# Ledger of designs, part 273: peptides against a protein of PDB entry 7RZF

Target 1, 358 residues: chain A of PDB entry 7RZF
Amino acid sequence: PFQEEHLKQLYKIVPIKDIRNLYVTFPIPDLQKYYKSNPGHYLGHLIGHEGPGSLLSELKSKGWVNTLVGGQKEGARGFMFFIINVDLTEEGLLHVEDIILHMFQYIQKLRAEGPQEWVFQECKDLNAVAFRFKDKERPRGYTSKIAGILHYYPLEEVLTAEYLLEEFRPDLIEMVLDKLRPENVRVAIVSKSFEGKTDRTEEWYGTQYKQEAIPDEVIKKWQNADLNGKFKLPTKNEFIPTNFEILPLEKEATPYPALIKDTAMSKLWFKQDDKFFLPKACLNFEFFSPFAYVDPLHCNMAYLYLELLKDSLNEYAYAAELAGLSYDLQNTIYGMYLSVKGYNDKQPILLKKIIEKM
Target 2, 358 residues: chain A of PDB entry 7RZF as posed
Amino acid sequence: PFQEEHLKQLYKIVPIKDIRNLYVTFPIPDLQKYYKSNPGHYLGHLIGHEGPGSLLSELKSKGWVNTLVGGQKEGARGFMFFIINVDLTEEGLLHVEDIILHMFQYIQKLRAEGPQEWVFQELKDLNAVAFRFKDKERPRGYTSKIAGILHYYPLEEVLTAEYLLEEFRPDLIEMVLDKLRPENVRVAIVSKSFEGKTDRTEEWYGTQYKQEAIPDEVIKKWQNADLNGKFKLPTKNEFIPTNFEILPLEKEATPYPALIKDTAMSKLWFKQDDKFFLPKANLNFEFFSPFAYVDPLHSNMAYLYLELLKDSLNEYAYAAELAGLSYDLQNTIYGMYLSVKGYNDKQPILLKKIIEKM

## One batch from the design tools (peptide; made by RFdiffusion4, then SolubleMPNN)

Design b2_p25_6_s4 (from b2_p25_6, 10 letters changed)
Fold by OpenDDE base, seed 1:
Structure b2_p25_6_s4 (fold): chain B 358 residues (1-358), chain A 25 residues (1-25)
Amino acid sequence: as target 1 above (358 residues)
Amino acid sequence: MFTASIDSAEDYPTEPVTGVSKFRK
């Protein structure tokens, strides 16, 4: 594990690629033995959440961050890390201290709310769905992965251990949260803007970096992170499928889509799945408008409309994605294309929300 | 020590811990 001398450190790193990243790392205990409760996954789900009132939502609203990922990472036997990683904008690179302050404000919000059993249950349900309907992997890769994880899990659980949650352990969630403190932080900023401003070179790859102690005043600023009223726990994910019934194959199932509805305003084709037998559907809608591509102005207006529509749907997109639903919206020369894919149970909910925003 | 492959997204959790890999096309 890192010693005290390795904590409260700032690394300024010069990348080869033109990237701007911030890594906020906390050493945490080895959570491997707690795989049935997976407290690091619980915290990663919340810290990495993209919905309203999330850390990412606030940082995006300020124009500082494009993406955020939070979660546990294996270090070596006997210790792990919790890492919050963000893709920085150019402006965000100037506000790293404030970004980290917001991280600690969100963590403080999590402490104030305490562990939520419903959030654990949601994670459990999501993981159970992911396990149950896991796609076939390439045998070679899968076998190698399983062989590796046999060192960490009982043989009887080796297939399930990475997915199935069993135990709500608020004590372990709190234990991990207690490690996510400013005094335990390691910060890395990755940017080309540090070129020519570094004093060290990494031995193996020649990466240029500078290591600095984080000033005590900055640590204190982060320690005094108060509750930010903009931060909220996510709402329950309405898109989590609960019905996995597979409808019987029709006796006259055609190998091709059949026209099942023909009206002046719509045609509907249907093809039942006769191959995969999954509780999933693919809904494709083509909307026709004679105005969509009549001239450059209308074409650009149709494009702008879809970009605004996509933006207005962002509040649902993440929750839907977590639940194994996706949508796609595209301009066509004839109008607009909408696709909704994933578990059929909650597709009507997502579709309704899309149509209500249109 | 930050692994020098900081240019590799592989060195940090790039996937949401929620099991939805945004990066797997």
Scores: peptide ipSAE 0.007, ipTM 0.489, DockQ to the pose 0.039; fails the geometry check
Fold by OpenDDE base, seed 5:
Structure b2_p25_6_s4 (fold): chain B 358 residues (1-358), chain A 25 residues (1-25)
Amino acid sequence: as target 1 above (358 residues)
Amino acid sequence: MFTASIDSAEDYPTEPVTGVSKFRK
């Protein structure tokens, strides 16, 4: 476990690859025994959220961060870590202190709002769906995984323990939030810009790094993080499936897509699932335009249109992905292609949003 | 002209969106 002397430390690390990463790490208690409530997952879901008013959304709007991951990580027996990891832009590398300030502003927002039972329920529902419709794994890998997790979970629960949430524990959420403080922080910045500016070498891999104490003034700045009015809790995820009904096979079900609609403007093929019997669908749309590829200008305009459309859909993409929905938009020589995949229950909602943005 | 196909589960992304912390890989 880290002692006080190991806290409030900054590590400047030279990578082999040309990458720019920031790791903000907090020591936390061992949460393994609380797997039924999983307070670290709750916090990871919120801190790592990509929707409007999220930490990532604000940091992206400033041009400082490309991606963000938040969550618990296993340590040794008796302790864990909570880590916020971001991929930095070149500009973001110059604003690390301000990025971390925004992290603490978001954490302060979570404290001010308090634990939300509806967020826990959303996580519970997502995990239950993931468990219920879990894909088949390779037996060797699966057996080895199960054998490993038998050390952490009761035999009766070993298959469910990583997925099924049972108990909303606001006290444990608050307990973890109380550890996410500037006085408990360990910061690592990974960038080639530190080459020739390091004074230490890691023993095992020869990684060059510099260790510095974070100045008390910077710690105090983070401790005094205000409520940034740009930060909001996510809205409820409208894409979480609730209907898992499998329709009976049609009597005339064909092994191939059948043409079920033919008009001057549209053709529709349909194939029912006769193999997997999952509450999922794949919707594929090909849009034909004689103008899409008529000349270089039209081709580039069609490309720009799709990029703008994708950007405009980004607000829904993350929530849809969490719920096991995905979409893809591609230019074709004939026009454009749209696919919508995942649980069929909420596909119409996602499709409607896509069409409204088009 | 618009063509739409509804295909079966063969093309479903099998990547488990496991809400498991991306750090457990």
Scores: peptide ipSAE 0.006, ipTM 0.433, DockQ to the pose 0.366
Fold by OpenDDE base, seed 4:
Structure b2_p25_6_s4 (fold): chain B 358 residues (1-358), chain A 25 residues (1-25)
Amino acid sequence: as target 1 above (358 residues)
Amino acid sequence: MFTASIDSAEDYPTEPVTGVSKFRK
């Protein structure tokens, strides 16, 4: 395990690829025995959330970060890590200290709100759906994965242990949150901008790096992270499917889409799933407009309209994606194309929101 | 993006303290 001398360290690392990444790492206890409650997954869900009031939303609004991942990572036996990883912009590389301050402000928000049972329930439901409707994996890869997992879980639970949550444990969530402190931080910045500015070479991979102690003033700044009023817990995810009923095959089910509605304003084609028998649907809409591609101005206006529409839908996109829903919006020479895919139960909700923004 | 586990040990330079230094090349 890391000792105190290994904490409050900054690593400046030179990558081979032109990438800019920030890793903020916290040593945490081994959570393996708590897989049924998975407090690290709970915290990763909130810290890694992309909706309004999230850490990522605020960091994106500042132009500092492109993507954010939060979660637990296995270490060696007896300890784990909690890692927040962000893809940095060029501007974000100049604001690393402020990015980390915002991370601690969000963590402080999580402490102030306390563990939320409804968030755990959403994670439980999402994982249960993912398990129940898991796609078939290639046997070779699957067998190898399961063989590895057998070292960590009981044989009877080996198939379910990575997915099924059973117990809400607020005490364990708080225990992990108590480890996410500035005094326990290890920071790694990966950028080519450190080329020629490093003094060490990693033994195994030859990676050039510099190690520095984080100044006590910076640690104190992070320790005094205030409650940033921009940070909010996510709203309840309305896209989580609850109905998984599969309708019986129609006796006259055709192998091809059948025209079931033909009007002056709309044609509707329908094909029932006769192969997969999943509670999923694909809704495809083609909207025709004689103005979409009439001239360069209208073409650009149609493009701009869709970009603005996509931007206005960003608030729902992440929540829908977590729930196994997706949408796609494309400009066509005839107008626009909309696709909504995933679990059929909540597709009408997503579709309604898209149409209301249109 | 939420990941339950950051699966790839390759993605984080774990220092040699654990005997396996995986720096992203």
Scores: peptide ipSAE 0.007, ipTM 0.459, DockQ to the pose 0.029
Fold by OpenDDE base, seed 2:
Structure b2_p25_6_s4 (fold): chain B 358 residues (1-358), chain A 25 residues (1-25)
Amino acid sequence: as target 1 above (358 residues)
Amino acid sequence: MFTASIDSAEDYPTEPVTGVSKFRK
């Protein structure tokens, strides 16, 4: 494991590719034995959340970060890492200290709220759905993966251990949160902007880097991270499916979509799934407007409307996607196309929200 | 002396451990 001298370090790394990344790494105990509770997954879910009041939402609002990933990573035997990784904008590269401050503010929010059993339950339910309806993998890759994970899990649980959560362990969540402190941090900034400003070369790959101690003033700034009132726990994910009933095939089921409604204002085609027998549906809507493409002004207005609509739906998009729902919105020469896909149970909820924003 | 080699930038978790990253282009 890293010793104290290896903590509070900043690495400036020159990449081969034109990328800008920040890695904020914390040494944590080996959590492998706690796979049934998976406290690192719980924290990764919250820290990596993309909804309103999330770390990513705030950092994006500042124009500093494009994407954020939080979670546990394997280390060597007997220890792991918790890593928060962000894709930096050019502006974000100038605000790394402030980005990390916001990370610690969010972590402080998690400490203040304490472990939430409902969040664990959502993770459990999401993972159970993902396991239950897991697609067939390529045999070669699957076999290799299973062979690898046999070293970590009991044989009886090897197929389920990466997915199925069993135990809510607030003590373990708190234990991991206690390791996510400024005094335990290792920071790596990856950017071409460090080219010609490095003093070391990595032995194996020849990667140029500079290592610096993080100033004590900066560590203290992070230690004094306040509760930023912009950070909130996510709301309950209303899109998590609970009904997986597959309706019997209709006796007169056609191999093609049947016209089930024909009116002056709407036509509706329906086809029951006769192949996959999954609790999933695809809803496709074509909206017609004679004004959508009548002239360049209306065309641009229709485009702008759609972009604004998409933006207004961003609050639901992540939660829906986690729950295996997706939507797509496109302009057509005739108007607008909407698609809603995924588990049929909660599609009406997502559809309703889309229509209410329209 | 376990020189914790800074594993290449490629060895950092690139895949979200949790969630679907919508913003991966």
Scores: peptide ipSAE 0.009, ipTM 0.463, DockQ to the pose 0.046; fails the geometry check

Design b2_p25_7_s1 (from b2_p25_7, 14 letters changed)
Fold by OpenDDE base, seed 2:
Structure b2_p25_7_s1 (fold): chain B 358 residues (1-358), chain A 25 residues (1-25)
Amino acid sequence: as target 1 above (358 residues)
Amino acid sequence: MKEFLRELAKLRDTPVPKLKSLVGK
């Protein structure tokens, strides 16, 4: 196990590729035996959330971070890591201490709110959907994966153990949160900007790095992380499908889209799925405007409108994508194209949100 | 130390799977 001397360390690492990454790592107990509750997944879901009031949303608003991933990772036998990984901007590379402060402010928010059963239930439902409608994998890869995970899970559960959550364990969530403290942190910054500034070489890969102790003043700053009022728990995901009914094929089902509505203002084509039998749909809308491409000004206005619309919809994009919904918005020479795809149950909700923002 | 550097080297090559990618990959 890591001793105290191995904690509160900063590693500056020179990558081969031009990448800027921050890894904030905490040693945690082995959570493998708790796979049915998966407290690390719960925390990874919240810390890695991309919606309004999330850690990523705030760090993006500052221009410091492009992407964020939070979650548990396997370590050596008997322990794991919880890792928060961010893709840094050039500006973010200058603000690493403040980025980590925001991480601890968000973690402090999670402590203050306590474990939320509804969040666990959403994780459970999302994972159940993902398991139920899992795509077929290549047999060779799948067999090798299953053979590997047989070391960790009972034979009867080996197919479900990575997906199906069963038990809400607030005690385990709190236990993991208690390990996510500044005194337990290991920080790695990966950037080419450290080239020629390193004093060590890694034995196996020749990776150049520098190791430094994090100053006690910085640790204290992170320990005194207050509640940042910008951080909020996510709202309930309204896009999680609950109805998976597949309607029977109509007797007169056409092999091609049939025109089911023809009016002066709208045409509607419909094709029932006769091949996949999935509780999924694809809605495609083409909006026509004689003004969309009449001149360069109108063309640019139509473009700007769609970019503003996309920006205004970003609040729903992550929640929809988690629930297996997606949308696409494109300018055309005739106007605008909208596509909504995924589980059919909640598509009307997403479509309504899109139309209300239009 | 060696394990952490090895894990960092692995982290370089294996992005921590997005939660979306952990479920079903």
Scores: peptide ipSAE 0.012, ipTM 0.453, DockQ to the pose 0.296
Fold by OpenDDE base, seed 5:
Structure b2_p25_7_s1 (fold): chain B 358 residues (1-358), chain A 25 residues (1-25)
Amino acid sequence: as target 1 above (358 residues)
Amino acid sequence: MKEFLRELAKLRDTPVPKLKSLVGK
């Protein structure tokens, strides 16, 4: 386990590639035995959330961060890590202390709200969907994976253990949150800007780095992280599918899309799935406008409209993606193309939201 | 029509989005 001397450390690392990354790492207990509750996944889901009021949303609004990932990582036997990793902008590289302050403000928000059973239930439902509709893997790779995870899970549960959540354990969530403190932090900043400013070389890969103690004043600043009113828990994910009924094949099912509606204003083609038998659909809409491509002005206005529409839909994009829904919006020479794909149950909800923003 | 058939063929290969919070083992 890391001793106190290994905590409150800053590593400045020179990458080979031109990348800017921040790693904020916390030593945590081994959570492997708690796979049925998976408290690290619960926290990773919230800290790594991309919706309104999320850590990423706020850090993006400041222009400091492009992407964020949060979650547990395996260590050695008897301990793990919780890691928050961000892709830094050039400006974000100058604001690392403030980025980490915002991380602790978000963690403080999670402490103040306490463990939420509904969030656990969403994670459970999402994982159950992922398990139930898991694609076929190549047998060789799958067998090797299963053989590896047999060291961690009972034989009877080896197929389900990585997916199926069973137990809401608020005590374990709090236990992990109690480890996500400034006094337990290890920070790594990866940037070419540290070239020629390092004093150590890593033995195995020759990576140049500098190690520094984080000043006590900075640790104290992070310890005194207040509640930032911009941070909110996510709203309930309305896109999580609950109905997986597969309708029987129609007797007149054609191998090709059939025209089921023909009007002056609309044509509709339908093809039932006769091959995969999945509770999924693809909705494709082609909108025709004689004005879409009539001149350069109209073309640019149609483009600008779609970019604004996409931006206005960003609030739903992450929640839809988590639930196995996606949409795409494209300009065409004839007008606009919209596609909605994924589990069919909640596609009408996503489609409605798209139409309400149009 | 051809695009619609292509999209139907992709329904099989739509990866269930791994929760991005699953830092891949």
Scores: peptide ipSAE 0.013, ipTM 0.447, DockQ to the pose 0.034
Fold by OpenDDE base, seed 3:
Formats: sequence, C-alpha cells, structure tokens
Structure b2_p25_7_s1 (fold): chain B 358 residues (1-358), chain A 25 residues (1-25)
Amino acid sequence: as target 1 above (358 residues)
Amino acid sequence: MKEFLRELAKLRDTPVPKLKSLVGK
C-alpha cells in the first residue's frame, strides 16, 4: 500500500505524443471479492457520467475538459485504484487545481445524496443486456481471457462475474467514497508543456517527469469542497431496453430491402433480420431538401444546423449509448442523413427526441 | 468501462508513461 509519502503527490509527465491528460488516482481496497455488488462500477458510472449535471458536463461547459473517465483499476493483489482521467484542453491545463476541486465537489454531492438503489438497478440491467447480447469474441482471445479470470471467480460464475450484478451494497459504496478524499490523492498531469522542466527519468520507458508534493493549502482547498449546485445525479435512463422479443421471420421476407411504402413525400424500405435474430434495428432516414446544397451559404447553414442539432442532442446521446443505442447525423448533397441503431425497444423514444430537436 | 479500458489500452499502446511506473512498487 502507498505510504503517506506517496500520497498528496503531483507528477508532471512529458509524453511522446502531443496529449494533455490529468489522472487523479486514489488507492482503494481490493474490491475483487465484491464483484457481485461492484461498488467501484457504481461510482465509476456516476463520476464518469456525461449527462446534465455530471462532472464532465460542468468541466466541458468551462472549456477545460474534452472527455472524462472514472472507475476502478486493478493494482497489485490486495489493493486497487480508483482513477478519474480527463482529456485536458489547453485552458484546462491551466486550471488543474480547479478541475480537481470540481471532482471533489461532485464526490461530495455523491456523499450527500448517498447510495441510490435505482442507479445500481440501472447498472445491473445494462450489464445484463450487455451479457445477454454479447458479441462473439475470437476463440483464442476469449479462452485466454477466461483462463486469466478463473483466478478471480468461481468456475460456475466465470462467464457472468464480469457482468451480472446481484447485490446492492450501499456500505461498500460508502466505503469506497470514503477513500476518494484529498488526503488520499495522487495526481498526474501529462503534457508536453513540461518538457525541459523535469528532473527525473523513468527507468523502463525513459519518460521524463517531475514529482512534487501538493501544497497543504491546495489539499485544504479540496477538503473544503462545498456542494456545487450545478452537480446533480443523473435522471433515470429511459433508453434501457426491456423488451427483447424477436418477431418471427415473415414468409415473404426478402434478402434485400423491400419497398413497403411509396408516397409523394416518402419512400420506406424494410428488411427483416434473417441472419442475426437480434432485438436490434437500424433506422436510416434520408431527408431531401433542394436548398441544402444550392449554394455555399446554404451548404454552410446546413452544416451549422447539423452541428447545433448534434450539440442539442448531447443531453440524450450518452444515456442512449449506455443503453446500446446510437445515432448518426450527416449532411449530404441532397440534405441530411439520420441513422438510429441498436435495441429496437427504445429506438422510438430516441427517434422522437431527435425529431423534436429538429 | 470497455471504452475506458480501450482508451487506457490506447494509452498503453501509445508510448506514454505507464502510470504503473509512477505507482511505486
């Protein structure tokens, strides 16, 4: 385990690639034995959430962060890490202390709200869907993976243990939250801006870095992280599929899309899945406008419209993606293309939201 | 999680300092 001398440390690291990353790391107990409740997954789901009132949403609104990932990472036997990793903007690189303050404000919000069983249930349902409809892996890789995880899980559970949640354990969630404190933090900043400002070289890769103690005043600032009223728990994910019925193959099912509706304003082609038999659909819409590409102004307006539409849909995009739904929006020389893909059950909800924003 | 592991794997496959080396043994 890290000694006190290894805590409250800042590492400034020079990458080979031009990247800007922040890693906020907390030593945590080994959670492997708690795989049925997976409290680190629960916290990673919330901290890494991208919806309204999330940590990422606020940090993006400030122009400091592009992406955020939260979760547990394996350490050595007997301990793990909880890591919050962000991709920093150039501006965000100047505001690392404030970014970390916002992380602690969000963690404080999670403490104030306490463990939520409904959030656990969503994680359980999402993981159950992911397990049930898991894609085929390459046998060699899959066998090697299974052989590796047999060291951690019972033989009977080895296929399910990484997916199926069984137990809501608020006590374990709180236990992990209690480790996510400024006194237990290790910070790494990765940026080329530290070139020529380092005093150490890593032995294995020759990576240049500097190690500094985080000032006690900064630790105290993070310890006094107040409730930021901008942070909210996510809303319930309306896109989680619950119906997985596969309709029988139609007797007249064609190997190609058949024209099932032809009108002056619309054509509709349909092809039933005759190969995969999955509760999934692909909806593709081509919208035609004679104005979309008539001149450079209209072309740029159509582009700008689509970018604004995508931005306005960001609220739903993450929740849909978690639920195995995706959408794509593209400009065409004829107008606009929309694709909605994934589990068919909640596609109408996502499609409706897209159309309401259009 | 998969994207995290994938992004961490991308970070692993990028010659960026493995945070493991900064994790003192």
Scores: peptide ipSAE 0.000, ipTM 0.387, DockQ to the pose 0.061
Fold by OpenDDE base, seed 1:
Structure b2_p25_7_s1 (fold): chain B 358 residues (1-358), chain A 25 residues (1-25)
Amino acid sequence: as target 1 above (358 residues)
Amino acid sequence: MKEFLRELAKLRDTPVPKLKSLVGK
C-alpha cells in the first residue's frame, strides 16, 4: 500500500512521443473479490461518461481535454488503483489544476447523488450483451487470458466473471468513492514541455521525470470542490438492446441483396444474414441530390452541412456506441451516405434521431 | 512507488487507452 509520503505527489514526465496526458491516480482496496458487483466499473462508467453533463463534456467545452478514460486498474497484490486519464490540449496543459478541480467536482456530484441502481442495471445489461455476443478471439490469446484469470475466479465463473454483474452494492461504490479524495491523489503530467526540466530518471526505462509535492493550498482547493451545476448524471441509455430474436432464414433467401422496393424516389435492397445469425443489422442509405456536387460552393456547403449534422448528433453518439450501435455520415459526389450498424433492436431509434436532425 | 513509475514509463509511449479497453478489464 502507498504510505502518506507517496500521496499528494505530482510527477512531470517527458514522453518520447509528442503527447500531452494527465493521469490522476487514487490507491483503492483490492476489489477482485467484489467482481460480481464491480464498484470500480460503476464509477468508471460515470466518470468516463461522454454524454451531456459529464466530466468530459465540460472539459471539452473549455478546450482543455480531447478524451477521458476512468476506471480501476490492477496494482500489486492486495491493492488497486482508480485512474482518470485525459488527453490534454495545449491549453489544457496550462489548466491542469482546474481540470483536476472539475474531476473532484464531478466526484462530489456522485457523492451527492449517491449510488444509482438503474446505472448499475445499465452496466449489467451492457456487460451481459457484450458477453453474449462476444466476437471470436484468437485462440492463443484467449487461452492465455483464461489461464491467467483462473487465478482470480472460480472455474465455473472464469468465462463470465469479467462480464456478468450480479449484485448491486451501494456500500462498495461509496467505499471506492471515499478513496477518490485529494489527500489520496497521485498526479502525473506527461508532456515534452518538461524536457530539460527534470531531475530524475526512472531506473527501468530511463524515463525522465520530476517529482514534486502538490502544495497544501492546491490540495485544500480540491478538497473544497463545490457542486458544479453543469455536472449531471447521464440519462438512461435508450439504445441498450433488449430484443435478441433472430428471425428464421427465409426459404427464398439469396446470397446477394435482393431488390425488394423500387419506386421513383427509392430503391431498397435486402439481404438476410445467412452466415453469422446475430441480432445485428447494417442499414446503408445513399441520399441523392442533384445539388451536392454541382460546383465548389455546393460541394463545400454539403460538407459543412454534414459536419454540423455530426456535431448535432454528438449527444447520441456515445450512448449509441456503448449499446453497440454506430453510425457513419459521409459526403458523396451524389449526395450523402448514412450507415447505421449494430444490434437491430434499437437501430430504428438511432435512425429516427438522425433523420430528425437532418 | 516503483510500480507506479513503471506504469507511467509504459504510458509515455502509448496513447490513452480507449474506453472499451478499461471498462472491459
Scores: peptide ipSAE 0.019, ipTM 0.473, DockQ to the pose 0.482

